# Peptides against a protein of PDB entry 3T6J: the designs that were tried, part 113

Target 1, 375 residues: chain A of PDB entry 3T6J
Amino acid sequence: PIVESYIGFIESYRDPFGSRGEFEGFVAVVNKAMSAKFERLVASAEQLLKELPWPPTFEKDKFLTPDFTSLDVLTFAGSGIPAGINIPNYDDLRQTEGFKNVSLGNVLAVAYATQREKLTFLEEDDKDLYILWKGPSFDVQVGLHELLGHGSGKLFVQDEKGAFNFDQETVINPETGEQIQSWYRSGETWDSKFSTIASSYEECRAESVGLYLCLHPQVLEIFGFEGADAEDVIYVNWLNMVRAGLLALEFYTPEAFNWRQAHMQARFVILRVLLEAGEGLVTITPTTGSDGRPDARVRLDRSKIRSVGKPALERFLRRLQVLKSTGDVAGGRALYEGYATVTDAPPECFLTLRDTVLLRKESRKLIVQPNTRLE
Target 2, 372 residues: chain A of PDB entry 3T6J as posed
Amino acid sequence: PIVESYIGFIESYRDPFGSRGEFEGFVAVVNKAMSAKFERLVASAEQLLKELPWPPTFEKDKFLTPDFTSLDVLTFAGSGIPAGINIPNYDDLRQTEGFKNVSLGNVLAVAYREKLTFLEEDDKDLYILWKGPSFDVQVGLHALLGHGSGKLFVQDEKGAFNFDQETVINPETGEQIQSWYRSGETWDSKFSTIASSYEECRAESVGLYLCLHPQVLEIFGFEGADAEDVIYVNWLNMVRAGLLALEFYTPEAFNWRQAHMQARFVILRVLLEAGEGLVTITPTTGSDGRPDARVRLDRSKIRSVGKPALERFLRRLQVLKSTGDVAGGRALYEGYATVTDAPPECFLTLRDTVLLRKESRKLIVQPNTRLE

## One batch from the design tools (peptide; made by RFdiffusion4, then SolubleMPNN)

Design b2_p15_5_s2 (from b2_p15_5, 6 letters changed)
Fold by OpenDDE base, seed 1:
Structure b2_p15_5_s2 (fold): chain B 375 residues (1-375), chain A 15 residues (1-15)
Amino acid sequence: as target 1 above (375 residues)
Amino acid sequence: AFGSVAFENGILPLA
């Protein structure tokens, strides 16, 4: 088997300011079959980047072909085990030197082991479909999230010599219609500027890229889905995201007005964006469980994903990217914190829903080292 | 604690 590993100060999610890395490491075995799908995605990456909802001037000047591998983790040491990894975590290096992508396939598989009777917040009619396609949809989402999410977008920079990496006279901000008015100066980074929202904001951008691009037929084809199967994968991917947005409330601390998990905050933001789109796309209905206690149901109208969901996500995703590229911290914070705010305002009553989420919370899963044998 | 990892959703891609 092909073995991969890494070790060091890599992720900064435990730093509220997103700057200080924590020490982690893993040892994993390559899953050749799934890696082949990701390699096909890599082969289409340059083309798919053009499908993202921002001008080429806001995309990387030169496409750098990354590696993408699916790994089955044997050992992982750290504060948490991810589903996917994109390294290095420095935007400048990603743009100039390239990057690598990893999907931790067996980590995703553990998440798939939810029993039907324990699956919360879904309509009964969606449960079987969700169980069937959760795994495949996760593979698609992780691939897009890492490769085309974290792997996309340009930061406008003025170097120490005063040179710009963009043409100040010709590049237009698509949101304002004006020339670029802000950028990163020498020594400024994404994390240094956006600070407390940087990690969650970036995860939100990457997740949004996944949802947006999974609608593209070529993406589903790469993963081996066609016809009705492709549509079901799309539906379940979006359904999973809106459900995740509800589940995310577990990681909000009302007393401190803060989020404890960057990815979950990102998923809540996406839920808010899709709820704002209206038109019956997403509905969260408080219910009463069989035990007589509060429950809830999330409904996603499949027929409105492309007509309502996609345009809403497109606009939001473009705004995220433009604000990121231009280093507009004030605008970015206003946008993101606005969607990340949790209140008990009707009709959603998110703080009340949070109580329901906590009430229905499942026990924490334990991930253990898998058995390994030579075939 | 800040930086908690959730396994329930399964999708926790890290940058």
Scores: peptide ipSAE 0.032, ipTM 0.731, DockQ to the pose 0.150; fails the geometry check
Fold by OpenDDE base, seed 2:
Structure b2_p15_5_s2 (fold): chain B 375 residues (1-375), chain A 15 residues (1-15)
Amino acid sequence: as target 1 above (375 residues)
Amino acid sequence: AFGSVAFENGILPLA
């Protein structure tokens, strides 16, 4: 088997300021079959980057072909185990030196294991479809999230010599219609500037890229889906995201007005964006379960994903990128914290929904790391 | 990193 590993101070999710890396390491075996799909995605990456909703001036000047591998984890040492990884976690290095992507395939497989009777917050008509396509949709989402999410976008920088990596006279901010007014100075990084929101904000951007690009037929084709299957994968991917946004409330601490998980916060933000889009795209309905206690249902109108969802996500995703590129912390914080705010205001009553989410929370699932042997 | 979760959660918090 082909073995991959990494070790060091890598992920900063445990740092409230998103800067200090936690010591982490893993050993994994390459899954060749799944890696082949990601290799095809890499082969299309340069073209797919052009489909992202920002001007080329806000994208990397030069495409650097990354590596992408699906891995089955043998051992993982850290406080948390991811489903996908994009390294290095330095945007400047990503755009100048390149990056590597990893999907932890067997971690995803664990996430796939949802029993129908325990599947919460979905309509009955969606449950079978969700169960069927959850796995494949996750593969698509992770691939896009890592490769084209974390692997996309340009930071505008003025170096120590005063030189800009963009033409100040010609580059226009698509949100303002004006020239670029802010950038990263020498020594400033994404994490150092955006601090407390940096991790979740970036995850939100990456997740949004996944949802946005999964609508592209070429993406689904790469993963082997065509026709009705492709549409079902898209639907389930979006449905999973909006459901995740509801589930995310578990990771919000009302008393402290803070989030305890960056990805879940990101998913809640996306839910808020899609709810804001209106037009019946997403509906969360409080219900009463068979046990007589509070429950809820999430509905996503499949027919409105492209007509309502995509434009809403496009606008939001563009704003995320523009604010990131320009180092506009004030604007970025205002935008992101606005969507990340959890109140009990109608019609959603998110704090009340949180109680429902907690009530319906499943028992703790365990990840058991496998052993391997040669015979 | 997609779907990163603390081990205290036991599983990846995905919908």
Scores: peptide ipSAE 0.029, ipTM 0.751, DockQ to the pose 0.194; fails the geometry check
Fold by OpenDDE base, seed 3:
Structure b2_p15_5_s2 (fold): chain B 375 residues (1-375), chain A 15 residues (1-15)
Amino acid sequence: as target 1 above (375 residues)
Amino acid sequence: AFGSVAFENGILPLA
């Protein structure tokens, strides 16, 4: 078997300022069969990057082909086991040296185990479809999230010698129509500038890339889906995201006005973006459960994903990238915190919905680390 | 359903 491992101060999610890494480590075995799908995605990555909703001037100058493998984790030491990983976390290194992607396949497999009777916040008509396609759709999302999410975009930098990595005279900000007015100076990083929102903001960008690009026929083809199956995978992927946005409320602390999980905050933001798009794309309906207590249902109109959802997500995703590239912390914070704000304002009444989410909270799954042997 | 656990286990950008 092919064994992979890493160890060190890697992820900064536990640092409120997004700078100090948590010490983590894992040992895993390569799943060759699943890795083959991700290799096909890598082969198309350079082309797919061009489909992202920003000018080439905001994308990396040179595509560096990364590794992408599916791993079965034997041991993981850290606060939590991720579904996917993109390293290094330093944008400058990603741009100049490249990066590596992994999908933790057996972690995903555990996440796929869902009991229909315990599945919350979905319409009955969606439950079977959701159960059937959750796994495959998540594979697509993880692949896109890591490779084309975290692996995309350029930071505008002025180095210690005063040189820019972009042409100040010709590069135009697509949101303003003006020349670039801000950038990262020497010693400034994504995390150092965006600080408290850096991790969640980046996760939101990566998740948005996944949703946006999963609509591309070539992506679904790479993963082996066509026709009705491809459409179902798309639908379930988007449905999962909007559901996740509701579930995310568990990780919000109203008393402190803060989020305790970066990915869940990101998913809530995406939900807010898609709700703002309107036109019946996403509907959250408070209901009464069989126990007579509060419940809720999330509905996604499949027919409006491309017509309503995609344009809304496109605009939002472009704004995220432009603000990231230019190091516009004020603009980025205003945008992101605006969507991340949780109030009880109608019609959504998110704080009330949070109570419902907490009421319907499932028991936390425990992941038991396995042994393996040659037989 | 991406259980809360599936979401707790964030898709981390591996740097």
Scores: peptide ipSAE 0.036, ipTM 0.729, DockQ to the pose 0.131; fails the geometry check
Fold by OpenDDE base, seed 5:
Structure b2_p15_5_s2 (fold): chain B 375 residues (1-375), chain A 15 residues (1-15)
Amino acid sequence: as target 1 above (375 residues)
Amino acid sequence: AFGSVAFENGILPLA
């Protein structure tokens, strides 16, 4: 088998400022079959980048072909094991040196291992479909999230010599219609500028890229889905995201007005964006469970994903990217924290829903390291 | 910027 490993100060989730890495390490085996799908995605990456909702001037000048591999984890040392990884985590290095993507396939398998009777917050009519396609949709989402999410977008930079990596006279901000008015100076990084929101903001951008691009037929074809299957994968991917946005409330601490998990905060933000889109796209309905206690149901109208959801996500995603590219921390923070705010305001009453989420919380799944041996 | 993803509760570490 092909063995891959990494070790060092990698992820910065434990740093409130998103800059200091946690010491981590893993040993994994390459899954050749799944890696082949990701290789096809890589082969299409340059073309797919053009489908993102920002002008080429806000995309990387040169496409640096990354590696993308599916891995089955044998050993992982760290505070938590991810489903996917894009490294290095420094945008400046990603822009100039390239990056590597991995999907931790057996971690994903743990994630989608859910019993139907324990599946919370979904309509009964969606449960079977969700169970069937959760795994495949995860593969799609992880691939897009890592490769085209974290791997996309340009940072506008003025170097130490005063030179810009963009044409100040011709590049136009698509949100304002004006010339670029802010950028990263020498020594400034994504994490240093956006600080406390950098991690979650970037995860939100990456997740949004996944949802947005999974609508593209070429993406589904790469993963081997067509026709009704492709549509179901799309639906379940979006459904999973809006459900995750509700589940995310577990990781909010009202007393401290803070989030304890960057990805979950990101998913809540996406939920808020899609709720704001209105038109019956997403509905969260408080209910009463069979035990007589509070419950809830999330409904996503699949017929409105493209007509309502995509445009809303497109606008939001473009704003995220533009604010990121221009280093507009004030604008970025205002936008992101606005959607990340949790109140009990109607109609959603998110703090009340949080109580429901906590009430229905399932036990944490145990991830046990496998052993390998020659038989 | 972070490069890790998870889709279910309890998989990723809490900050």
Scores: peptide ipSAE 0.029, ipTM 0.734, DockQ to the pose 0.509; fails the geometry check

Design b2_p15_5_s3 (from b2_p15_5, 5 letters changed)
Fold by OpenDDE base, seed 1:
Structure b2_p15_5_s3 (fold): chain B 375 residues (1-375), chain A 15 residues (1-15)
Amino acid sequence: as target 1 above (375 residues)
Amino acid sequence: AFGSFEFENGVLPLA
């Protein structure tokens, strides 16, 4: 077997300022069959990057071919096990030296193990489809999230010598129509500038890239989905995201106006973006469960994903990237915190929905590290 | 701190 490992101060999700890494390590075995799909995704990455909704001037000057493998984790030491990893977590190094992506396939498999009778917040008609395609849709989303989410975009930088990594005279901000007015100075980083929102904002960007690019036929083809299956994978991926946005409310602390998990905050933001798009794309309906207690249903209109959802997500994703590239912390914070705000305002009444989410909360799953043997 | 993807059952912290 091919063994991969890493160790060190890697993830900073537990740091409120997103700067201090937690000591983490894993040992894993390469899943060759699934890795082959990600290798095909890597082979298409340079082309797919051009499909992202920002000008080439906001993308990396040189494409650096990353590595991408699917891993079955044998041991993981840390506060939690991710479904995917993109390292290093330094934008400068990602842009200049490259990066590696991994999908933790057996971690994803644990996420797949939802019993139909315990599946919350979905319409009955969607449950079987969701169960069938949750796994495949996760593979697609993880691949896009890591490779083309975290692996995309350029930071505008002025170095210590005063030189810019972009042409100040010709590069135009697509949101303002003006020249670039802000950038990262020497020693400034994504995390140092965006601080408390940096992790969640970046996760939101990466998740949005996944949703946006999963609509591309080439992506689904790479993963072996065509025709009706491809459309079902797309639908379930989007459905999972809007459902996750509702589930995210568990990780919000109203008393502190604080999010306790960066990815869940990101998913809530995406839900808010898609709700704002309107036109019946996403609907959250409070209901009464069979037990007579509060429940809810999330509905996603499949027919409106491309017509309503994609344009809304495109505009949002472009804004995220432009604000990130230009180091516009004020604009970025205003945008992101606006969508991350949780109130009880109608029609959604998110604080009330949070009570429903907490009421319907499933028991936390225990992840048990596997044993393996050579035969 | 932006290089991780987690779903419902893989959300930090797990312990």
Scores: peptide ipSAE 0.038, ipTM 0.722, DockQ to the pose 0.578; fails the geometry check
Fold by OpenDDE base, seed 5:
Structure b2_p15_5_s3 (fold): chain B 375 residues (1-375), chain A 15 residues (1-15)
Amino acid sequence: as target 1 above (375 residues)
Amino acid sequence: AFGSFEFENGVLPLA
């Protein structure tokens, strides 16, 4: 077996300012079979990056072929075990030195275990499809999220010598039609500038990349899906995201007006974007459960994913990237916090929905680390 | 590492 490990101050999710790393370590074994799919995705990465909704001037100047491996975790030490990882966390290093992606396959397998009777907030007609395709769709999403989400986009930088990594005269901001007016100065980083929103904002960008690119036929082909199966994987991936956006309300603290989990905040933001798109793409309907207590249903119109969802996500994702690239903290914060705001305003009444989400909260799963032995 | 991907019960709170 091929063994991989990492150890150090890596993840900054526990720091509200996104700067201080938590000490983490793992030991894992390479899953060769699943890694082969990610290798095919890597082989297509340069081409797929061109499908992202920003000009080439906002993408990395030089494509650096990353590694992508599926890992079965043997031991994990940290506050929590992720399903996917992109390292390093420093954007400057990602651009100059490259990056590695990993999928923690056996963690994903735990997440895939869903009992139909416990599956909340879905229409009955969607439950069977969701159960069938949650795993495969999640593999697609994780792959895209890590490789092409976190692995994409350029930061505009002025170095310590005053040189720019972009042509100030010719590069145009696609949102404003104007020349670039802001950038990162020497010593400024993504985390230092965007601070309290940096982690969640980046997760939102990565998740959005996943949803956007999963619509590309080549992506589904890489993962071995075609025809009706490919369409079902797409549908379930998007459905999972909008459901996750509702579930995210568990991790909002109204009294403190803050989020307790970066990824869930990101998913709520995406839900808000897709709700704003309107046209019946996403609907959340309060209902009454069989127990007579509040419940809810999320519905996604699959026929509107490409016609309504994709354009909305495209515009949003482009805005995220442009604001990130230009270091426009004010614009970025205004955009992101706007979508991350949780109120009880009609028609959604998110604070009321939060009560429903909390009422229907599932028991947290225990992850037991596996053992290996010499035979 | 960015991309600590989690859903539902796998999600960790920020400390």
Scores: peptide ipSAE 0.048, ipTM 0.727, DockQ to the pose 0.427; fails the geometry check
Fold by OpenDDE base, seed 4:
Structure b2_p15_5_s3 (fold): chain B 375 residues (1-375), chain A 15 residues (1-15)
Amino acid sequence: as target 1 above (375 residues)
Amino acid sequence: AFGSFEFENGVLPLA
């Protein structure tokens, strides 16, 4: 077997300022069969990057072919076991030296195990479809999230010698129509500038890339889905995200006005974006459970994903990238914190919904990492 | 960076 490992101060999600890495390490075995899909995705990555809703001037100057591997984790030392990883976590290194992506396949397999009777917040008609396609949709989302999410975009930088990595005269900000007015100075990083929102903001960008690009027929083809199956995978991926946005409320602490998990905050932001799009795309309906206690249902109108959802996500995702590229912390914070704000304002009444989410909370899952042997 | 898709109560970093 091919063994991969990494160790060090890698992820900064537990740092309130997004800068200090937590000591982490894993040992894993390459899953060759599952890696094949991700290899096909890598082969299409340069083309798919062009489908993202920002000008090439906001993308990496040179495409650096990354490594992408599906891994079966034998041991993972850290505060949490991810479904996927993109490293290094330095945007400058990503754009100049390249990066590596991994999908933690056996972690995903655990996430696929959903009991229908325990599946909360979905319509009954969606439950079977969700169960059927949750796994495949996760594979798609993880691949896109890591490779084309975290692996996309450019930071505009002025180096210590005063040289720019972009043409100040010709590069236009697509949101303003003006020349670039802000950038990263020498020694400034994504995390150092965006600080408290950096991790969640980046996760939101990556998740949004996943949702946006999963609509592309080539992506579904790469993963082996065609026709009705492809549409079902798309639907379930989007449905999963909006459901996750509701579930995310568990990780919000109203008393502190803070989020305890960056990915969940990101998913809530996406939910807010898609709710703002309106037109019946997403509906959250408070209900009463069989136990007579509060419940809720999330509905996603499949017919409006492309017509309503995609344009809303496109605009949002472009704004995320432009603000990131230009180091516009004020604009980025205003945008992101606006969508990340949790209130009890109607019609959603998110704080009330949070009570429902907490009421329907299942026991925390324990992931037991396996041993392996050669037979 | 890492992506967590444990949308239910799972092994997520709780600060």
Scores: peptide ipSAE 0.086, ipTM 0.735, DockQ to the pose 0.366; fails the geometry check
Fold by OpenDDE base, seed 2:
Structure b2_p15_5_s3 (fold): chain B 375 residues (1-375), chain A 15 residues (1-15)
Amino acid sequence: as target 1 above (375 residues)
Amino acid sequence: AFGSFEFENGVLPLA
């Protein structure tokens, strides 16, 4: 088998300032069959990048073909095991040197093990569909998240010699209609500028890219989905995200007004964006469970994903990218923290919903490190 | 990175 490994100070999620890496490592075996799907996605990446809701001037000037591999993890050492990885975690290097994407396939497979009777916050009619398509939808989401999420967008930079990597006279900020007024100076990075929101903000951008691009027929075709199956994969992917946004409340600490998990904060932000879109796209309804205790139901109107959801996500995702590209920390923080704020204000009453989420919390799944054998 | 486990059971706090 083909063995891959990495080790070092890689992920910065545990750094409150998003800069210092945690020591992490893995050993994994290449899954050739699943890697082939991601290779097809890579082959379409340059075209799919053009489908993202920002001008080409806000995208990388040169497409650098990345690697994308599905791995079955043998051992993983770190504070948390991801389902996907994009490295390096430096936007400048991603732009100039390229990047590598990894899907941890057997980690995803564990996540697919959903028990219907324990599946919280979904309508009964959605449960079987969710169980059926959660796995496939995760493959799509991870692929898009890593390759076209983390792998997309340009940082505007002025180097140490004063040269810009963009034309100051012709590049227009699509949000303001004005010339570019801010950028990264020499030595400034995404993490150094956006600090406390950098990790979650970037995850939110990447997740949003996944939701946005999963609507593209070519993406679904790459993963082998057509017709009704493709639509079901889309629906379940979006449904999973809005459900995750509710579940995310577990990771909010009201007393400290902070989030304890970057991805979950990101998913809550996306939920807020989609709720703000209105028009019955997403509905969260407090209920009473069969046990007489508080419960909730998340409903996503399938028919409104493209008409309501996509435009809302488009606008939001564009704003995320523009603020990132321009190094506009003030604007970025205002936007992101606005959506990341958790209150008990009606109609959502998120703090009350948090109590429900905590009440319905399931026992945490454990990943058992596998081994190999010769047959 | 994409964390799949958060969708079902969450993960250990990062902060």
Scores: peptide ipSAE 0.066, ipTM 0.724, DockQ to the pose 0.256; fails the geometry check

